Peptides against a protein of PDB entry 3HTU. Designs and how they scored, part 65

Target 1, 75 residues: chain A of PDB entry 3HTU
Amino acid sequence: RRPEEWGKLIYQWVSRSGQNNSVFTLYELTNGEDTEDEEFHGLDEATLLRALQALQQEHKAEIITVSDGRGVKFF

## One batch from the design tools (peptide; made by RFdiffusion4, then SolubleMPNN)

Design b2_p23_2_s3 (from b2_p23_2, 11 letters changed)
Fold by OpenDDE base, seed 3:
Formats: sequence, structure tokens, C-alpha cells
Structure b2_p23_2_s3 (fold): chain B 75 residues (1-75), chain A 23 residues (1-23)
Amino acid sequence: as target 1 above (75 residues)
Amino acid sequence: ERKFASEEDRKEAEKRLRELKEK
């Protein structure tokens, strides 16, 4: 899958689960209990980041980067 | 379940994430 395709799957989960406007760490998205049944569970962080960047370009997400961690807010 | 290199980084990230959520 291309990053934008992963982004689509992720955003679909966000939407159907009512997580719009919620904030997650990148780790939570791929390793959290809430996404255990999702295809993107276990996705490598590098690919995840690219997927989220695609969503960010569409103004569907905002990536936050701190000293040693990243998160994302979905819209 | 969040994973960070240090507690300080975790707290900082959480602070920033909360700030984002408030916007």
C-alpha cells in the first residue's frame, strides 16, 4: 500500500469510531489496544508518518513532534 | 501504553498533545 492508502484506512477508522478531533501518539495508532483489529496495526512508524503527512496535506490531521515523540490530531 | 524514551519526553509530548486537543 502507498502511504496515502494507509492514510485512507487510518482516517476511515478515525471517522467510523468517532475519533475526529482526538489526539494520539504515533505509537498508540499502531500499537494501541484500540486499533488491534485494524489493518494498520503494527505498521512501521516511518510508513505511518508518511501516511499521516498525506492526511495532513488534506487538512485531515496535524502532526506534532516533540523532543522524542510524535503525535497526531485528527480533524 | 504509550512508549517514550524517558518520562520527561512522555510528559512533554502529553502536554503538547493536550494543547493540540484544546485548539
Scores: peptide ipSAE 0.268, ipTM 0.751, DockQ to the pose 0.078
Fold by OpenDDE base, seed 4:
Formats: structure tokens, C-alpha cells, sequence
Structure b2_p23_2_s3 (fold): chain B 75 residues (1-75), chain A 23 residues (1-23)
């Protein structure tokens, strides 16, 4: 799958599960219990980041970088 | 990167990220 395709799957989960306006660390998005049944669970962080960047271009998400990690807010 | 040892830690991280976004 291309990053854009992963982004679509991720955002579909966000929408279906009512997680819009929620924030996640990158780790919990692909390694957390909340997404363990999703296709993107276990996705490598590099591909995840590219997927989220695609969503960011569509104003569906914003990547947040802090000194000790990264996260994302979905809209 | 932050990894969560407990649900409380996860919630706190989400709060911090949310607050950062609002600034």
C-alpha cells in the first residue's frame, strides 16, 4: 500500500470509531490496544508518518512534535 | 518516543499533546 492508502485506512478508523478530534502518539496508533484489530496495527513508523503527512495535506490531521516524541491530532 | 506503561500514562500524554496543539 502507498502512504496515501494507509492514510485512508487510518482515517476511516478514526471516523468509524468516533476518534475525530482525538490525539495519539505515533506509538499508540500502531502499537496500542485500541488499534490492535486494524490493518495498520504494526505499521512501521516511517510509513505511518508518510501516511499522516498525506492526511495533513488534506487537513484531516496534524502531526505534533515534542522534545520526547511525536503525536497526531485527527480532525 | 513515549511508550505507555499504564492507561493513566496514555491519558496524560494525550492531554499534553492536546494542550500543545491548542497553543
Amino acid sequence: as target 1 above (75 residues)
Amino acid sequence: ERKFASEEDRKEAEKRLRELKEK
Scores: peptide ipSAE 0.181, ipTM 0.727, DockQ to the pose 0.060
Fold by OpenDDE base, seed 1:
Structure b2_p23_2_s3 (fold): chain B 75 residues (1-75), chain A 23 residues (1-23)
Amino acid sequence: as target 1 above (75 residues)
Amino acid sequence: ERKFASEEDRKEAEKRLRELKEK
């Protein structure tokens, strides 16, 4: 799958679960209990980041990078 | 990267990230 395809799957999950406007750490998205049954669970961080960047271009997400960690907010 | 030991920790982390974005 291409990064943008992963992004689509991730955003579909966010929408289905009603978590728009929620904030996640990158680790939580691929390693958390909330996504255990999703295809993107276990996805490597590099690919995840590219997927989120694709969503960011569509204004569906914003990657948050601060000194104490990284996360993402979905819209 | 942040790791969560409990749901409380997860929610606190989310709150902190949200607050950081609002600043």
Scores: peptide ipSAE 0.117, ipTM 0.679, DockQ to the pose 0.061
Fold by OpenDDE base, seed 5:
Structure b2_p23_2_s3 (fold): chain B 75 residues (1-75), chain A 23 residues (1-23)
Amino acid sequence: as target 1 above (75 residues)
Amino acid sequence: ERKFASEEDRKEAEKRLRELKEK
């Protein structure tokens, strides 16, 4: 899958679960309990980041990068 | 990347990220 395709799947999950405007760590998205049944669970961080960057271009997410980790806010 | 031992830890991490975003 292309990053944009992964982004679509991720955002669909966010929307369907009613978690728009929520904040997640990158680890939580791909390794958390809430996404265990999603296709993107277990996705490598590099690909995840590219997917989120694609969503960011569409103003659907904003990546938060800090020294103690990274997260993302979905809109 | 962050790992959470409990739901409370997750919430605290999310709160921190939100606070950082607001700045």
Scores: peptide ipSAE 0.107, ipTM 0.659, DockQ to the pose 0.061

Design b2_p23_2_s4 (from b2_p23_2, 11 letters changed)
Fold by OpenDDE base, seed 5:
Structure b2_p23_2_s4 (fold): chain B 75 residues (1-75), chain A 23 residues (1-23)
Amino acid sequence: as target 1 above (75 residues)
Amino acid sequence: SRKYASQEDIELARKKIEELKKK
């Protein structure tokens, strides 16, 4: 799958679960309990980041970089 | 137009990341 396709799957999950306007760590998205049944669970961080960048370009998310890692805000 | 996380969002992200690092 292309990054934008992964982004679509991720955003669909965010929307379906009613978590728009929520903040996640990147770890939570691919390794968290809440996404265990999702196709993007276990996705490598590099691919995840590209997927989120695609969503960011669509104004559906913002990647948050802090001193010790990355998170993401979904809109 | 481009949307941005609030300062509250950023601090929440920071807190969550720090907690991951502690474990």
Scores: peptide ipSAE 0.670, ipTM 0.899, DockQ to the pose 0.871
Fold by OpenDDE base, seed 1:
Structure b2_p23_2_s4 (fold): chain B 75 residues (1-75), chain A 23 residues (1-23)
Amino acid sequence: as target 1 above (75 residues)
Amino acid sequence: SRKYASQEDIELARKKIEELKKK
């Protein structure tokens, strides 16, 4: 899958689960219990980041970088 | 147009990351 395709899957999950306007760590998205049944569970961080960057270009998310790691806000 | 996380969102992200690192 292309990053944009992964982004689509991720955003679909966010929307379906009613978590728009929520903040996640990158770890939660790919390693969390809430996404165990999602295709993007276990996705490597590099690919995840590219997927989120695609969503960011669509104004659907913003990647948050802090000193200790990364998170993301979905809109 | 481009959307941005609030300062509250940023601090929440920081908090969540810190909690993960404690485990």
Scores: peptide ipSAE 0.665, ipTM 0.898, DockQ to the pose 0.889
Fold by OpenDDE base, seed 3:
Structure b2_p23_2_s4 (fold): chain B 75 residues (1-75), chain A 23 residues (1-23)
Amino acid sequence: as target 1 above (75 residues)
Amino acid sequence: SRKYASQEDIELARKKIEELKKK
């Protein structure tokens, strides 16, 4: 899958689960219990980041960079 | 039409990351 395709899957999950306007760590998205049944569970961070960047271009998310990690806000 | 996380969102992300680091 291309990063954009991963982004689509991630955003679909966010929307279907009613978590628009929520904040996640990148770790939560791919390693958390809430996404264990999703295809993107276990996705490597580099690919995840590119997927989220694609969503950011679509104004569906913003990647939050803090001094010691990254998160994401979904819209 | 760019969307932005609020400062509250940013601090929440920071908090979550810090908690993760403590594990």
Scores: peptide ipSAE 0.668, ipTM 0.899, DockQ to the pose 0.885
Fold by OpenDDE base, seed 2:
Structure b2_p23_2_s4 (fold): chain B 75 residues (1-75), chain A 23 residues (1-23)
Amino acid sequence: as target 1 above (75 residues)
Amino acid sequence: SRKYASQEDIELARKKIEELKKK
């Protein structure tokens, strides 16, 4: 899958679960209990980041960078 | 247009990351 395709799957999950306007760590998305049944569970962080960057271009997310790591806000 | 996380969102992200690192 291309990053954009991963982004679509992630955003679909966010929307279906009613979690728009929520903040996640990158770890929560790929390693959390809430996403265990999703295709993107276990996705490597580099690919995840590219997927989120694709969503960011679509104004559907913003990657949050702090001194100790990254998170993401979904819109 | 481009959307941005609020300061509250940023602090929440920071908090979540800090909690993860403690584990």
Scores: peptide ipSAE 0.660, ipTM 0.896, DockQ to the pose 0.866; fails the geometry check

Design b2_p23_3_s1 (from b2_p23_3, 11 letters changed)
Fold by OpenDDE base, seed 2:
Structure b2_p23_3_s1 (fold): chain B 75 residues (1-75), chain A 23 residues (1-23)
Amino acid sequence: as target 1 above (75 residues)
Amino acid sequence: MEELKEKAESKAEEAKARLAAKL
């Protein structure tokens, strides 16, 4: 899958689970309990980041960086 | 491995708190 395709899957999960406007760490998305049954569970961080960047271009997400971590807010 | 997972989860929670504070 291309990054934008992964992004689509991730956003679909966020939307269908009613978690829009929520903040996640990158770890939560790929390693969290809530995504254990999702296709993107276990996705490598590099690909995840590219997927989220694709969503960001579509104004569906915002990648957030703090001093020692990164996360994402979905819209 | 499980210990590593637990530490990662803890770190993730802390990071999330920092993210929330920044927003």
Scores: peptide ipSAE 0.318, ipTM 0.768, DockQ to the pose 0.083
Fold by OpenDDE base, seed 5:
Structure b2_p23_3_s1 (fold): chain B 75 residues (1-75), chain A 23 residues (1-23)
Amino acid sequence: as target 1 above (75 residues)
Amino acid sequence: MEELKEKAESKAEEAKARLAAKL
């Protein structure tokens, strides 16, 4: 899958999950319990980041960088 | 694996709190 395709799958999950907190660490998206049944579970961080960057270009996500890690907010 | 997972989850929660504060 292309990064854009992964991004689509991730965003679909976010949209349908109905979770109140739309902020995630990268680890939560690929290794969290909430995504165990999703196709993108276990996705490598590099590919995940490219997928999120694609979503960011569409204004559907914002990648957040802090001193001790990275995360993403979905819109 | 369980111990590593627990540590990773704990660090993730801490990082998430920091991320939320930056928003």
Scores: peptide ipSAE 0.321, ipTM 0.770, DockQ to the pose 0.092
Fold by OpenDDE base, seed 3:
Structure b2_p23_3_s1 (fold): chain B 75 residues (1-75), chain A 23 residues (1-23)
Amino acid sequence: as target 1 above (75 residues)
Amino acid sequence: MEELKEKAESKAEEAKARLAAKL
């Protein structure tokens, strides 16, 4: 899958679960309990970041970076 | 120009604060 295709799957999960306007760490998306049954669970961080960047270009997400970690807010 | 920059910086700081609370 291309990054934008992964982004579509991730955003579909966020929307269907009613978690728009919520903030996640990158770890939560790929390693968290809430996504254990999703296709993107276990996705490598580099590919995840590219997927989120694709969503960010569509104004569907905002990637956040702090000194002790990274995350994303979905819209 | 300056107003846009200040707004962007404020938005970024708020987002970082939200993430920090989650981490």
Scores: peptide ipSAE 0.251, ipTM 0.682, DockQ to the pose 0.052
Fold by OpenDDE base, seed 1:
Structure b2_p23_3_s1 (fold): chain B 75 residues (1-75), chain A 23 residues (1-23)
Amino acid sequence: as target 1 above (75 residues)
Amino acid sequence: MEELKEKAESKAEEAKARLAAKL
């Protein structure tokens, strides 16, 4: 899958689960219990970032970077 | 392995709180 395709799957999960406008750590998205049954669970961080960047370009997400970690807010 | 995962999840939650505070 392309990063954009992964982004689509991730956003679909966010939308379907009613978690829009929520903030996640990158770890939660790919390693968290809430996504264990999702296709993107276990996705490598590099690909995840590219997927989220694609969503960000579509104004569907905002990647948050701090000194001690990274996360994302979905819209 | 479960303990390691739990620890990682706990750290993730702490990071999430910090991220939320930034927003």
Scores: peptide ipSAE 0.322, ipTM 0.771, DockQ to the pose 0.083

Design b2_p23_3_s2 (from b2_p23_3, 15 letters changed)
Fold by OpenDDE base, seed 1:
Structure b2_p23_3_s2 (fold): chain B 75 residues (1-75), chain A 23 residues (1-23)
Amino acid sequence: as target 1 above (75 residues)
Amino acid sequence: MEELLEKAKSKAEEAEKRREEKL
């Protein structure tokens, strides 16, 4: 899958689970219990970041980088 | 944006603790 395709799957999960306007760490998206049954669970962080960047270009997410890690807010 | 950054920091710290607990 292309990063854009992963982004679509991630955002579909966000939407159907009612997680819009929520903040996640990148780790939570791919390693958390809430996404255990999702296709993107276990996705490598580099590909995840590219997927989120694609969503960011569509104004569906904003990536936050802080000293203690990275997060993302979905809109 | 500052509020978002603070939330992100807090979430990141909590996530790190959970990672450490798994080790």
Scores: peptide ipSAE 0.086, ipTM 0.621, DockQ to the pose 0.077
Fold by OpenDDE base, seed 5:
Structure b2_p23_3_s2 (fold): chain B 75 residues (1-75), chain A 23 residues (1-23)
Amino acid sequence: as target 1 above (75 residues)
Amino acid sequence: MEELLEKAKSKAEEAEKRREEKL
C-alpha cells in the first residue's frame, strides 16, 4: 500500500469510531489497544508518518512534534 | 495551535512513559 492508501484506512477508522478531534501519539495508532483489529496496527513508524503527512495535506489531520514524541490530531 | 500543542505534549509524554515501563 502507498502512504496515501494507509492514510485513507486510518482516517476511515477515526471517522467510524468517532475519534475525530482526538489527539493520538504515533505509538497509540499502531500499537494501542484501540487499533488492535485494524489493518494498520503494527505499521512501521516511517510509513505511518508518510500516511499522516498525506492526510495533513488534505487538511484531515495535523501532526504535532514535541520534545518527548509526536502526535496527531484528526479533524 | 498552542492549546493543541500542550495537549499533544502531555499525551506524548504519558504514552512514552507507559512504553518505557513495558520494556
Scores: peptide ipSAE 0.084, ipTM 0.616, DockQ to the pose 0.095
Fold by OpenDDE base, seed 3:
Structure b2_p23_3_s2 (fold): chain B 75 residues (1-75), chain A 23 residues (1-23)
Amino acid sequence: as target 1 above (75 residues)
Amino acid sequence: MEELLEKAKSKAEEAEKRREEKL
């Protein structure tokens, strides 16, 4: 799958689970308990970041970088 | 924007704590 395809799957999960307007760490999306049954669980961080960047281009997410790590807000 | 950054920071710290507890 291409990064934008992963982004689509991630955003579909966000929408179905009612997590719009929520903030996640990148780790939570691929290693968290809430996504254990999702296809993107265990996805490498580099590919995840590119997927989220694709969503950001579509104004569906905003990547947040802080000193303690990275996160993302979904819209 | 500032509030979003603080929330992200808090989430990151909580996640790191859980990872450390699992080690």
Scores: peptide ipSAE 0.081, ipTM 0.610, DockQ to the pose 0.077
Fold by OpenDDE base, seed 2:
Structure b2_p23_3_s2 (fold): chain B 75 residues (1-75), chain A 23 residues (1-23)
Amino acid sequence: as target 1 above (75 residues)
Amino acid sequence: MEELLEKAKSKAEEAEKRREEKL
């Protein structure tokens, strides 16, 4: 899958689960308990970042980098 | 943005703890 396709799957999960406007860490999205049954679970961080960047270009997410790590907010 | 950053920091800290527990 292309990053854009991964982004679509991730955003669909966020929307279906009613977690829009929530903040996640990158680790939480691919290694968290809430996504264990999702196709993007276990996705490598590099691909995940590109997927989220694609969503960011569509104004569906915002990636935030802080000293303690990276987070993403979905809209 | 400040509120979002604080929330991101909080989440990052929580995730760090979970990673450490799994190791």
Scores: peptide ipSAE 0.087, ipTM 0.622, DockQ to the pose 0.078

Design b2_p23_3_s3 (from b2_p23_3, 14 letters changed)
Fold by OpenDDE base, seed 2:
Structure b2_p23_3_s3 (fold): chain B 75 residues (1-75), chain A 23 residues (1-23)
Amino acid sequence: as target 1 above (75 residues)
Amino acid sequence: MKELLEKAKSKAEEAKKRREAKL
């Protein structure tokens, strides 16, 4: 899958689960208990980041960089 | 991770306020 396709799957999950306007760490999206049954569970961080960057270009997410790591807010 | 989430949430809220201020 292309990063954009992964982004689509991730955002679909966010929308279906009613978690828009929520914040996640990158780890939570691919390693968290909430996404264990999702296709993107276990996705490598590099590909995840590219997927989120694609969503950011579509104004569906904002990647948050802090000193201790990165998170993402979905819209 | 809790600390990161709190920092991320704070930064996200700040970004939200900036966007709202531009409207």
Scores: peptide ipSAE 0.110, ipTM 0.592, DockQ to the pose 0.558
Fold by OpenDDE base, seed 4:
Structure b2_p23_3_s3 (fold): chain B 75 residues (1-75), chain A 23 residues (1-23)
Amino acid sequence: as target 1 above (75 residues)
Amino acid sequence: MKELLEKAKSKAEEAKKRREAKL
C-alpha cells in the first residue's frame, strides 16, 4: 500500500471509532490495544509517518514532533 | 517534551468524555 492508502485506513478507523480530536503517540497507533484488529497494526514507524503526513496535507491530522517523542492529533 | 504529548492526550480524552456524556 502507498502511504496515502494507509492514511485512509487509519483515518477510517479514527472516524468509525469516534476518535476524532484525539491525540495518539505513533506507538499507540501501531502497537496499542485499540488498534490490534486493524490492518495498520504493526506498521513500521517510517511508513506510518508518511501516511500521517498525507493526512496532514488533507488537514485531517497534525503531527506533533518533540525532542523526546512524536504524536498525532486527528481532526 | 514528553509532558507536552501527555498533556495533549489528557485534554483530548477529557474532551471526548464530555462529548460522550452529552450524547
Scores: peptide ipSAE 0.086, ipTM 0.592, DockQ to the pose 0.115
Fold by OpenDDE base, seed 1:
Structure b2_p23_3_s3 (fold): chain B 75 residues (1-75), chain A 23 residues (1-23)
Amino acid sequence: as target 1 above (75 residues)
Amino acid sequence: MKELLEKAKSKAEEAKKRREAKL
């Protein structure tokens, strides 16, 4: 899958699970309990980041990078 | 003090709970 395709799957999960307007660490998206049944569970962080960047270009997410960590807010 | 990301998560979860409570 291309990063954009992963982004689509991630955002579909966000939408159908009612996680819009929620914040996640990148680790939680691919290794967390909430996504254990999702195809993107276990996705490498580099590909995840590219997927989220694609969503960010569509104004569906904002990647948060701070000194203490990194995460994403979905819209 | 909590870092910005954790604060943002907490606020988002609280907002979600408030929205769910209105349903």
Scores: peptide ipSAE 0.081, ipTM 0.577, DockQ to the pose 0.114
Fold by OpenDDE base, seed 3:
Structure b2_p23_3_s3 (fold): chain B 75 residues (1-75), chain A 23 residues (1-23)
Amino acid sequence: as target 1 above (75 residues)
Amino acid sequence: MKELLEKAKSKAEEAKKRREAKL
């Protein structure tokens, strides 16, 4: 899958689960209990970041960088 | 991870306020 396709799957989950306007760490998205049944569970962080960057270009997400790591806010 | 999440949430809120101020 291309990063844009992964982004679509991630955002579909966000929308269906009512997680819009919420914040996740990158770890929570791919390793958390809430996404265990999703196709993107276990996705490598590099590919995840590219997927989120695609969503950010569509104004559907914002990647957050702090000293302790990275997160993302969905809209 | 909890500290990261709180910092991320704070930064997200700051970004939201900045976007709203520009509207």
Scores: peptide ipSAE 0.110, ipTM 0.588, DockQ to the pose 0.586

Design b2_p23_3_s4 (from b2_p23_3, 13 letters changed)
Fold by OpenDDE base, seed 4:
Structure b2_p23_3_s4 (fold): chain B 75 residues (1-75), chain A 23 residues (1-23)
Amino acid sequence: as target 1 above (75 residues)
Amino acid sequence: MEELKEKAESKAEEAKKRREEKL
């Protein structure tokens, strides 16, 4: 899958689960309990980041960088 | 990890506030 395709799957999950306007760490998206049954669970962080960047270009997400790592807010 | 999430949430809220202030 291309990053854009992963982004689509991630955003579909966010929308279906009512998680819009929520903030996640990148770790939570791919390693968290809430996404255990999702296809993107276990996705490598590099690919995840590219997927989120694609969503960010569509104004569906904002990647947040802090000193301890990265998170994302979905819209 | 909890601390990271809290920081991310804080940053998100700050960003949101800045956007709202620009409107």
Scores: peptide ipSAE 0.270, ipTM 0.703, DockQ to the pose 0.528
Fold by OpenDDE base, seed 3:
Structure b2_p23_3_s4 (fold): chain B 75 residues (1-75), chain A 23 residues (1-23)
Amino acid sequence: as target 1 above (75 residues)
Amino acid sequence: MEELKEKAESKAEEAKKRREEKL
């Protein structure tokens, strides 16, 4: 899958689960309990980041950088 | 992980506040 396709799957989950306007760490999205049944669970961080960057271009997400890692806010 | 999430949430709120102040 292309990053844009992964982004679509991630955002579909966000929308279906009512997680819009929520903040996640990148780890939570791919390793968390809430996404265990999703296709993007276990996705490598590099691909995840590219997927989120695609969503950010569409104004559906904002990537947050902090000293200890990265997170994302969905809209 | 929880500490990172708290920092991310705080930074997001700060960014939102600055945007609101600019408007």
Scores: peptide ipSAE 0.262, ipTM 0.693, DockQ to the pose 0.455
Fold by OpenDDE base, seed 5:
Structure b2_p23_3_s4 (fold): chain B 75 residues (1-75), chain A 23 residues (1-23)
Amino acid sequence: as target 1 above (75 residues)
Amino acid sequence: MEELKEKAESKAEEAKKRREEKL
């Protein structure tokens, strides 16, 4: 899958689960309990980041960088 | 990890506030 395709799957999960306007760490998206049954669970961080960057270009997400790592807010 | 999430949430709220202040 291309990063854009992963982004679509991630955002579909966010929307269907009612997680819009929520903030996640990158770890939570790919390693958390909430996404265990999702296809993007276990996705490598580099690919995840590219997927989120694609969503960010569409104004569907904002990647947040803090001292301890990165998170993402979905809209 | 939870600390990171709280920091991310705080930063997101700050960013939102800045956008609203510029409106």
Scores: peptide ipSAE 0.281, ipTM 0.705, DockQ to the pose 0.487
Fold by OpenDDE base, seed 2:
Structure b2_p23_3_s4 (fold): chain B 75 residues (1-75), chain A 23 residues (1-23)
Amino acid sequence: as target 1 above (75 residues)
Amino acid sequence: MEELKEKAESKAEEAKKRREEKL
């Protein structure tokens, strides 16, 4: 899958689960309990980041960088 | 992880506030 396709899957999950406007660490998205049954569970961080960047271009997410890592807020 | 999330949430709230102020 292309990053944009992964982004679509991720955002579909966020929307269907009612977690818009929620903040996640990148780890939570791919390794968390809430996403265990999702296709993007276990996705490598590099691909995840590109997927989120694609969503960010669509104003559906914002990648948040802090001193000790990165997170994402979905809209 | 929890600390990172808290920091991310805080930063997200700040960003949200800035966006709202621009409206």
Scores: peptide ipSAE 0.283, ipTM 0.711, DockQ to the pose 0.547

Design b2_p23_4_s1 (from b2_p23_4, 9 letters changed)
Fold by OpenDDE base, seed 5:
Structure b2_p23_4_s1 (fold): chain B 75 residues (1-75), chain A 23 residues (1-23)
Amino acid sequence: as target 1 above (75 residues)
Amino acid sequence: SLEEQKEKMEKFREELEKKREEL
């Protein structure tokens, strides 16, 4: 899959999962329990970042770095 | 405004830190 395709899958999950908080760490998205059944679980962080950047271009996500950690907010 | 953007981003950062601490 291309990063854009991964982004679509991720955003679909976010939109349909009914999350109370749309803020995630990158680690949480690909390694957390909430996404264990998703195709993007275990996705390498580099590809994840590219996927999120694609979503960011569409104003569907905002990537932010805090100290040495990274996260994302979905819209 | 710039102040609103800073405030919003700071709240986002706080939320991220909370998430990091929970993991």
Scores: peptide ipSAE 0.100, ipTM 0.626, DockQ to the pose 0.093
Fold by OpenDDE base, seed 2:
Structure b2_p23_4_s1 (fold): chain B 75 residues (1-75), chain A 23 residues (1-23)
Amino acid sequence: as target 1 above (75 residues)
Amino acid sequence: SLEEQKEKMEKFREELEKKREEL
């Protein structure tokens, strides 16, 4: 899959999951309990970042850094 | 340890939430 395709899958999950908070650590997206049944579970961080960057270009997400960590906010 | 990593992630998430409120 291309990064854009991964981004689509991730954003679809975000949209239908009904989460009350749209901010995630990168680890939560690929290793968290909430995404165990998703195709992008276990995705390597490099590919994940490219996927999120694709969403960022579409103004659907923003990658943010706090302290020494990275996360993402979905819109 | 696994517990330490869990706590670190929780603290980081809280920091992200604070950042979110400013965005």
Scores: peptide ipSAE 0.110, ipTM 0.622, DockQ to the pose 0.041
Fold by OpenDDE base, seed 4:
Parts: sequence; C-alpha cells; structure tokens
Structure b2_p23_4_s1 (fold): chain B 75 residues (1-75), chain A 23 residues (1-23)
Amino acid sequence: as target 1 above (75 residues)
Amino acid sequence: SLEEQKEKMEKFREELEKKREEL
C-alpha cells in the first residue's frame, strides 16, 4: 500500500471508532491495544508518518511535536 | 526498561493531551 492508502485506512478507523478530535502518540496508533485488529497495526513509523502527512494535507490530521516526541491529532 | 518506556509514553501522551487542549 502507498502512504496515502494507509492514511485512508487509518482515518477510516478513526472515523468509525469515534476517535475524531483525539490525539495519539505514533506508537499508540501502530502498537497500541486499540488498533490490534487493524490492518495498519505494526506499520513502520516511517510509513506511518508519510500516511499522516498525507492526511495532514487534507486537513484531517495534524502532526504534533512535543519536545523530542511526535503525535497526531485527528479531525 | 519496558516499564520505564511505558511511563515515558504515558507522560508524553499527557503532554499531547495538553497540547490538544490549546490547539
């Protein structure tokens, strides 16, 4: 899958699970318990970041930097 | 350790939630 396709899957999960307006660490998205059954579970962080950047271009997400870490807010 | 990493991530999550409130 392309990063854009991953982004679509991630956002579909966000929408269907009612996680809009929620924040996640990047680790939580791909390694957390809440996404264990999702296709993007275990996705490498580099690909995840590109997927989220695609969503950010669509104003569906905002990548957040806090100190030396990163997370994301979905809209 | 694993527990230390979990604690670090929890603190980071709290910081993100704080950031969310100001966004």
Scores: peptide ipSAE 0.109, ipTM 0.626, DockQ to the pose 0.040
Fold by OpenDDE base, seed 1:
Structure b2_p23_4_s1 (fold): chain B 75 residues (1-75), chain A 23 residues (1-23)
Amino acid sequence: as target 1 above (75 residues)
Amino acid sequence: SLEEQKEKMEKFREELEKKREEL
């Protein structure tokens, strides 16, 4: 899958689960309990970041930095 | 340890939530 395709799957989960406007660490998205049954669970961080950047271009997400860590807010 | 990792994740999430309030 391309990063854009991963982004689509991630955003579909966010929308269907009612997590819009929620903030996640990158780890929570791919390693958390809430996404254990999703196709993107276990996705490598590099590909995840590219997927989120694709969503950011569509104004569906914003990657944020706190200290030396990164997270994402979905819209 | 797992406990330490959970603590760090919780603190980071709290910082992200604070950042969210500014957005």
Scores: peptide ipSAE 0.097, ipTM 0.609, DockQ to the pose 0.040

